# Peptides against a protein of PDB entry 7AE7, part 190

Target 1, 321 residues: chain A of PDB entry 7AE7
Amino acid sequence: KVYKDLREFLEVLEQEGQLIRVKEEVNPEPDIAAAGRAAANLGKNQPAVFFEKIKGYKYSVVTNVHGSWQNHALMLGLDKNTSTKDQFYELNRRWDKFPVPPNVVKREAAPCKENVIDKDINLFEILPLYRINEQDGGFYISKASVVTADPEYPDDFNKLNVGTYRIQVKDRDRVGIQALAMHDIAVQLEKAEAENKPLPIAITIGNNPLVTFMASTPVGYNQNEYEFVGALQDGVPMDIVKSDLYDHLYVPAGSEVVLEGHIIPRVRTVEGPFGEFPGSYSGARLQCEVKIDRITHRTNPIFENLYLGIPWTEIDYLMAL

## One batch from the design tools (peptide; made by RFdiffusion4, then SolubleMPNN)

Design b2_p22_5_s2 (from b2_p22_5, 11 letters changed)
Fold by OpenDDE base, seed 2:
Structure b2_p22_5_s2 (fold): chain B 321 residues (1-321), chain A 22 residues (1-22)
Amino acid sequence: as target 1 above (321 residues)
Amino acid sequence: SLAEQVAEQRARQEELRESARI
């Protein structure tokens, strides 16, 4: 089975008993993190947790989407009881199908384009932001697939990067992004900053689960993550659409929310701390800042965010492959 | 200090959240 978007995957998770739906209104803190921990304690078959109602917010949150081997098997379109060994075998078999070029769909066919916000941008109106960890320096977007291109070769589709980065909300229309030197985004940013130019960026939230998986999987600088998504879909292309602001940036057609903007050149602001692992916090540092210039989103967008808790983090499953 | 900047940032984020609540 291939999934077009997060919603189709969540439907399958629910059908397979791998999603808990919390229908009661919850507080952002501590209830989201507490319910995530409670779900993680249900055993090895940890479900996703979908919060329908967050106090003070309009939209829903889902966490722990990739938070079990069962969810991972389902992501690959396998039986949920497929052994880890067989999942690895199938993943490797499909990996060899690279490249599988994506389909570029028309704007009118892309669910991520259903709504537009181009003025008075406020991230808190579109995302039900919460503290993942009690001591976090702010609210984090921890499961975004971030799209950037090489500013020297903007039309080279093979250099289009889709990565996962730590993103802290900084203001209504600003986020901090941790672009480490080992990330492809850092290479692209260095080129832009050399010219004192903004780096175009699209921060995509709530994607096809294989997009999120590939954004968290290191690939070569000249390899496009979308072409691996098609490979992992057993040769079925994924659907992408042009960003609204940039002709050279493509986003998943099914994204719940797309934050389009730019990394401000040669600006660094305080970011952190963040609890990357249970009981450990990374220190605060000066990091890049993104100005959000446009938002596109699905009607009733779902905020997919990372579950960080004991005994397993969702990162443990995303990085285990 | 860096700690003061973190505290200020955290407080600012709480204010932003509260200002956007429905």
Scores: peptide ipSAE 0.488, ipTM 0.920, DockQ to the pose 0.861; fails the geometry check
Fold by OpenDDE base, seed 3:
Structure b2_p22_5_s2 (fold): chain B 321 residues (1-321), chain A 22 residues (1-22)
Amino acid sequence: as target 1 above (321 residues)
Amino acid sequence: SLAEQVAEQRARQEELRESARI
């Protein structure tokens, strides 16, 4: 089975008993984090947790989407009871199908383009932002697939990078991003900043689960994560669409929310701390700042965010295969 | 200090959230 978007995957998780739906109104804190921890305590079959109603917000949150071996099996379109060994075997078999080029769809065919916000941008109106950890320095977007390109080779599709980075909300229309030297985005940013130019960026939230998986999986600088998604879909291309602001950036056609903007050149502002692991915080540092210039989103967008409760964390599963 | 900047940022984010609540 192949999933076009997060919604198709959540439907399967629910059908397979791998999603808990919380229908009652919850408080952003502490209820989201508390329910995530409670789900993790259910043992090896950790479900995703879908919060339909969050006090003070219009839209929903889902967490722990990749939070079990059952969810990973389902992500690969396998039986939920497929052994970790057989999942690994199938993943490796499909990996050899790289590259599988994506389909570029028209704007009108892309669900992520259903709604546009290009003025008076306020992230808090679109995303039900909450503190993941009690001591976090702010609200984090922890499960975004961030799209950037090489500014020297903007038309080289093989250099298009889709990665997962720590993103802190900084203002209504600004986020801090942690671009470490080991990340492909840091190479691209260095090239832009050498010329004192903005780096175009698209921060995509709520994707096809294989996009999120590949964005968390290191690949070569000249390898496109979307072409691996097609490989992991057993040779079925994924659908991408051109960004609204940039001709050279492509986003998943089914993204729940797309934040389009730019990294401000040579600006560094305080970011952090963030509890990346239970009982462990990455300290505050000066990090890059992104200006959000445009938002596109699906009607009633789902905010997918990372679960960071107790081991095994969702990160542990994303890195284990 | 960095700690003061973190505290200020955290306070500002709370104000932003409260201002956006429905």
Scores: peptide ipSAE 0.517, ipTM 0.928, DockQ to the pose 0.838; fails the geometry check
Fold by OpenDDE base, seed 1:
Structure b2_p22_5_s2 (fold): chain B 321 residues (1-321), chain A 22 residues (1-22)
Amino acid sequence: as target 1 above (321 residues)
Amino acid sequence: SLAEQVAEQRARQEELRESARI
């Protein structure tokens, strides 16, 4: 099985008994985090948790999408009871199919383009933002696939980077991003900042689960994560579409939300703290700031966000493969 | 201080959330 988007994957998770649907209205805090912890207490076969109604918000939240070996097996289109060993074997076998170039679809064919917001941008109107951890310095987008390119080689598709970064909401139309020196985005940003230019960025939320997986998986600077997604789909290309603002940035065609904008050159603002691990907080630092200039989104967008709270979080599974 | 900036940012985000609430 190959998934075009998050919704197709969530459907399979639900069919396989790997998704809990919360139909009652919940509070952003503490209910989302509490329900995630409760789901984690069900054992190793942790389901995704889909919150249909968040008090004060229009749209839904899903968490713990990658939060079990069963969910990882299903992500690979395997039987949910496929052993970890066999999942690794299959992952490695498919990895050797790299590169599998993506399909570039037309704008009109991309679900992520169903709605556009290009004025009066307010992230809180689109994303049901909540504190993942009680002591967090604010609201985090923790499971975004962030698209950037090399500003020196914008047309080199092999240098297109799709990565996962810690993103804190700063204002209605601004987010902080943790671009560490070890990340490909930091290399690209350094080049842009050397010329005092903005770095074009697309922050994509709610993707094909293999996009999210590959965005969390380190690859070479001259390797494109989308071409690995195609490999992990056993040779089936994924669908991408041009960003609206930038000809050189491509986003997953099925993204629930796409935040298009730029990293503001040579600006650093306070970001954090964030509880990346249970009982551990990455302290506050001066970090990069992104201006959001355009949003595209699916109708009734699903906010996919990371589950954190006990050992064997989603990040543990995402990094374990 | 960095701690004050964190507190201010947290307060601002709460204000933004309440302003967007339906």
Scores: peptide ipSAE 0.493, ipTM 0.922, DockQ to the pose 0.832
Fold by OpenDDE base, seed 5:
Structure b2_p22_5_s2 (fold): chain B 321 residues (1-321), chain A 22 residues (1-22)
Amino acid sequence: as target 1 above (321 residues)
Amino acid sequence: SLAEQVAEQRARQEELRESARI
């Protein structure tokens, strides 16, 4: 099975008994985190948790999408009871199919383009933002696939980077991003900042589960994560679409939400703290700031966010493969 | 201080959330 988007994957998770649907209205805090912990207590077969109604918000949240070996098996289109060993074998077998170039679809064929917001941007109207951990410095987007390019080689598709970064919401139209020196985004940002230019960025939320997986998997600077997604789909290309603001940035056609904007050159603002692990907080630091200039989204967008609770956390599964 | 900046930013984010609630 190959998935075009998050929704097709969530449907399979639900059919396989790997998704809990919370139908009652919940509070953003503490109920989302509490329900995630309760689901984690069901044992090693941890389901995704889908919250249909969040008090004070229009849209839904899903968490723990990658939070079990069963969910990882299903992500690969395998039987949910496929052993970890056999999952690794199949992952390695498919990895050797790289590169599998994506299909570039037309704008009118991309679900992520159903709605556009280009003025009066307010992230809180589109995303049901909540505090993941009680002591977090704010609201985090922790499972986004962030698209950037090399500003010196913007038309080189092999240098297009799709990565996962810690993102804190800072204002209605601003986010902080943790671009560490070890990340490909930091190389691209350094080039832009040397010329005092903005770095174009697309922050994509709620994707095909293999996009999220590959965005969390280190690859070479001259390797495109979308071409690995096609490899992991056993040679089936994924669908991408050109961003609205930038000719050289491509986003998953099925993204629930796309935040298009730029990293502001040579600006650093306070970001954090964030509880990356239970009882462990990263310190607050000066980090990059992104201005959001345009949003595109699916109708009734689903906010996919990371489960951070009792171990094994969703991060542990994303990093274990 | 950095701690004051964190506290101010946290408060601002909570105000923004409350202003967007339906």
Scores: peptide ipSAE 0.507, ipTM 0.926, DockQ to the pose 0.831

Design b2_p22_5_s3 (from b2_p22_5, 12 letters changed)
Fold by OpenDDE base, seed 3:
Structure b2_p22_5_s3 (fold): chain B 321 residues (1-321), chain A 22 residues (1-22)
Amino acid sequence: as target 1 above (321 residues)
Amino acid sequence: SLAAEVEEQRARQEKLREEARV
């Protein structure tokens, strides 16, 4: 089984008994985090949790999508009871199929382009933002696949980077991003900032689960994460579409929300703290700031965010394979 | 101080959320 988008994966999770649907209206705090923790306590078969209604918001939240070995098996299109060993074997077998180039689809064929917001941008109107942890310095987007390119080689598709970074909401149309020196985005940003130029960026939310997996998996600077997604789909290409603002940035065609903008050169603002692990907070630091200039989104977009309850967390599963 | 900036930012985000409520 190959998934075009998050929605197809959520449907399979629900069919396989690996998704809990919360139909009653919940408060952003503490109910989302509390329900996530409760789901984690159900044992080894930790389900995803889908919140249909959040008080004060129009759209839905899903969390813990990658939160179990069963969910990882299903992500690979395997039986949910496939052993961790067999999942690892299959992952490695498929990895050797790299590169599998993606299909570039037309704008009209891309679900992420169904709606456009290009003025009066307010992230709180499109994303049901909540505090993941009680002591967080704000609201976080913790499971985005962030697309950037090398500003010296913008047309080199092999240098297109899709990564996962800690993103704090800073304003209606601004986010802080943690670009650590060890990340490919930091190399690209350094090149842009040397010229005092903005770095083009697309922050994609609610993707094909293998995109999210690959965005969390370190690869070579000259390797494209989308070509690994095709490999992990057992040789089936994924679908990508050109961003609206930039000819050189491509986003997953099925993304729920795409935030297009730029990293403001040589600007650093306070970001954090964030509870990356239960009872552990990364301190506040001066980090980069992104201006959001355009949003595209699916109708009734689903906000996928990371579950950070009791171990094992989604990040533990994403790093374990 | 950095701590004061964090609290200011947190308060700002809460205000922005309240303003966006439907």
Scores: peptide ipSAE 0.567, ipTM 0.936, DockQ to the pose 0.845; fails the geometry check
Fold by OpenDDE base, seed 5:
Structure b2_p22_5_s3 (fold): chain B 321 residues (1-321), chain A 22 residues (1-22)
Amino acid sequence: as target 1 above (321 residues)
Amino acid sequence: SLAAEVEEQRARQEKLREEARV
């Protein structure tokens, strides 16, 4: 099975008994984290948790989408009971199919383009933001696939980077992003900042699960994550669409939300802490700031966010494969 | 101080959330 978007994957998770649907209205805090922990405590077969109603928000949240070996098996289109060994074998077999170039679809064929917000941007109206940890410095978008390009070679598709970064909401139309020196985005940002230019960025939320997986998987600077997604789909190309603001940035056609904007050159603002340092500010640092200039989103967008409530967090699964 | 800036940012974000509440 190949998935076009998050929704097709969530449908399969639900059919396979790997998704819990919370239908009652919950508070952002502490209920999202608490329900996630409760679901994770049901056993080794940790389901995704879908919150249909969050008090004070219009839209839904889903967490723990990658939070089990069963979910990873299903992501690969395998039986949910496929052993970890066999999952690794199949992953490696498919990896050798790289590159599988994506399909560039027309704007009118891309679900992520159903709605546009280009004025009076307010992230809180689109995303049901919540504190993952009680002591977090703010609200985090922790499972986004962030698209950037090399500003020196913007038309080189092989240098298009799709990565996962810690993103803190800073304002209605601003986010902080943790761009560490070891990340490909840092190389691209350095080039932009050398010329005192903004770095174009698309922050994509709620994707095909293999996009999220590849965004969390280190690849070479001259390797495109979308071409690995096609490989991991056993040779089936994924669908991408051109961003609205930038001709050289492509986003997953099925993204729930796309935040298009730019990293502000040579600006650093306080970001963090994020859960690693309870009662401490030692996790806070000066980090890059992104201005959001345009949002595109699916109707009734689902906010996919990372689950961090217990040991063997969703990050641990994403890094284990 | 860094701690003061963190608390200011936290308070601002919580205010923004409340303002957007439906």
Scores: peptide ipSAE 0.560, ipTM 0.933, DockQ to the pose 0.835
Fold by OpenDDE base, seed 2:
Structure b2_p22_5_s3 (fold): chain B 321 residues (1-321), chain A 22 residues (1-22)
Amino acid sequence: as target 1 above (321 residues)
Amino acid sequence: SLAAEVEEQRARQEKLREEARV
């Protein structure tokens, strides 16, 4: 089984008993985090948790999408009871199929383009933002696939980077991004900042689960994560679409929400703290700031966000392979 | 102080959320 988007994957998770649907209205805090913890306590078969109704918001949240070995097997299109050993074997077998170039679809065929917001941008109207941890410095987007390119080689598709970064909401149309020196985005940003130029960025939320997986998996600077997604789909290309603002940036065609904008050159603002692990908070520090210039989104967009509950974080499963 | 800036940001985010409430 290959998935075009998050929705197809959530359907399979639900069919396989790996998704809990919360139909009752919940409060953003503490109910989202509490329900995630409750789901994690169901044992090794930790389901995704889908919140249909969040008080004060229009749209839904899903968490813990990658939060179990069963979900991971299903992501690979395997039986949910496939052993970790066999999952690793299959992952490695498929990895050798790299590169599998993506299909570039037309704008009108891309679900992420169903709706556009290009003025009066307010992230809180599109994303049901909540505090993941009680002591967080704000609301975080913790499971986005962030698309950037090399500003010296913007048309080199092999240098197109799709990565996962900690993103704090800072204003209606601004986010802080944690670009560490070890990340490919930091190399690209350094080049842009050397010329005092903005770095074009697309922050994509709610993707094909293999996109999210690959965005969390380090690859070479000259390797495109989308070409690995095709490999992990056993040679089936994924679908991408050109961004609206930038001819050189491509986003997953099925993204629930795409935040298009730029990293402001040579600006650093306070970001954090964030509870990266249960009971552990990173300190606040100066980080990059992104201006959001355009949003595209699916009708009734689903906000996929990371589960950081005890005993296992969703990161543990995303990084375990 | 960095601590004061964090608290200011936290308060700002709560305000922005309340302003966007439906």
Scores: peptide ipSAE 0.560, ipTM 0.934, DockQ to the pose 0.868
Fold by OpenDDE base, seed 1:
Structure b2_p22_5_s3 (fold): chain B 321 residues (1-321), chain A 22 residues (1-22)
Amino acid sequence: as target 1 above (321 residues)
Amino acid sequence: SLAAEVEEQRARQEKLREEARV
């Protein structure tokens, strides 16, 4: 099974008993985090949790999408009871199919383009933002696939980077991004900042689960994550679409929300803390800031966000391979 | 201080959330 988008994957998770649907209205805090923790306590077969109604918001949240080996097997289009060993075997087998170039679809064919917000941008109107941890310095987008390119080689598709970064909401139209020196985005940003130029960026939320997986998986600077997604789809290309603002940036065609904008050159603002530092400011640092200039989104967009809890987080499953 | 900036940012985000509430 290959998934075009998050929705196709969530449908399979629900069919396989790996998704809990919460239909009652919940509070952003503490209910989302509490329900995630409760789901984690159901054992090793942790389901995704889909919140249909969040008080004060229009749209839904899903969490813990990658939060179990069963969900991971299903992501690979395998039986949910496939052993970890067999999942690794299949992953390795498919990895050797790299590169599998993506299909570039027309704008009109891309679900992520169903709606556009290009004025009066307010992230709180499109994303049901909540504190993942009680001590967080704000609201985080923790499961986005962030698209950037090499500003010296913008037309080199092999240098297009799709990565996962810690993103804190800063304003209606601004987010902080943690671009660590070990990330490809930091190399690209350094080049842009050397010339005092903005770095074009697309922050994509709610993707094909293999996009999210590859965005969390380190690859070479001259390797495109989308070409690995096609490999992990057993040779089936994924669908991408050109961003609206930038000819050189491509986003997953099925993204729930796409935040297009730029990293502001040579600006650093306070970011954090995030849940790694409970009750401490030690996690707060000066980080890059992104101005959001355009949003595209699916109708009734689903905010996919990371589950953080004990004993296992989604990160543990995303990085376990 | 960094701590003061964190608290200011947190307060701003809470205000923005409340303003966007439906």
Scores: peptide ipSAE 0.556, ipTM 0.932, DockQ to the pose 0.850

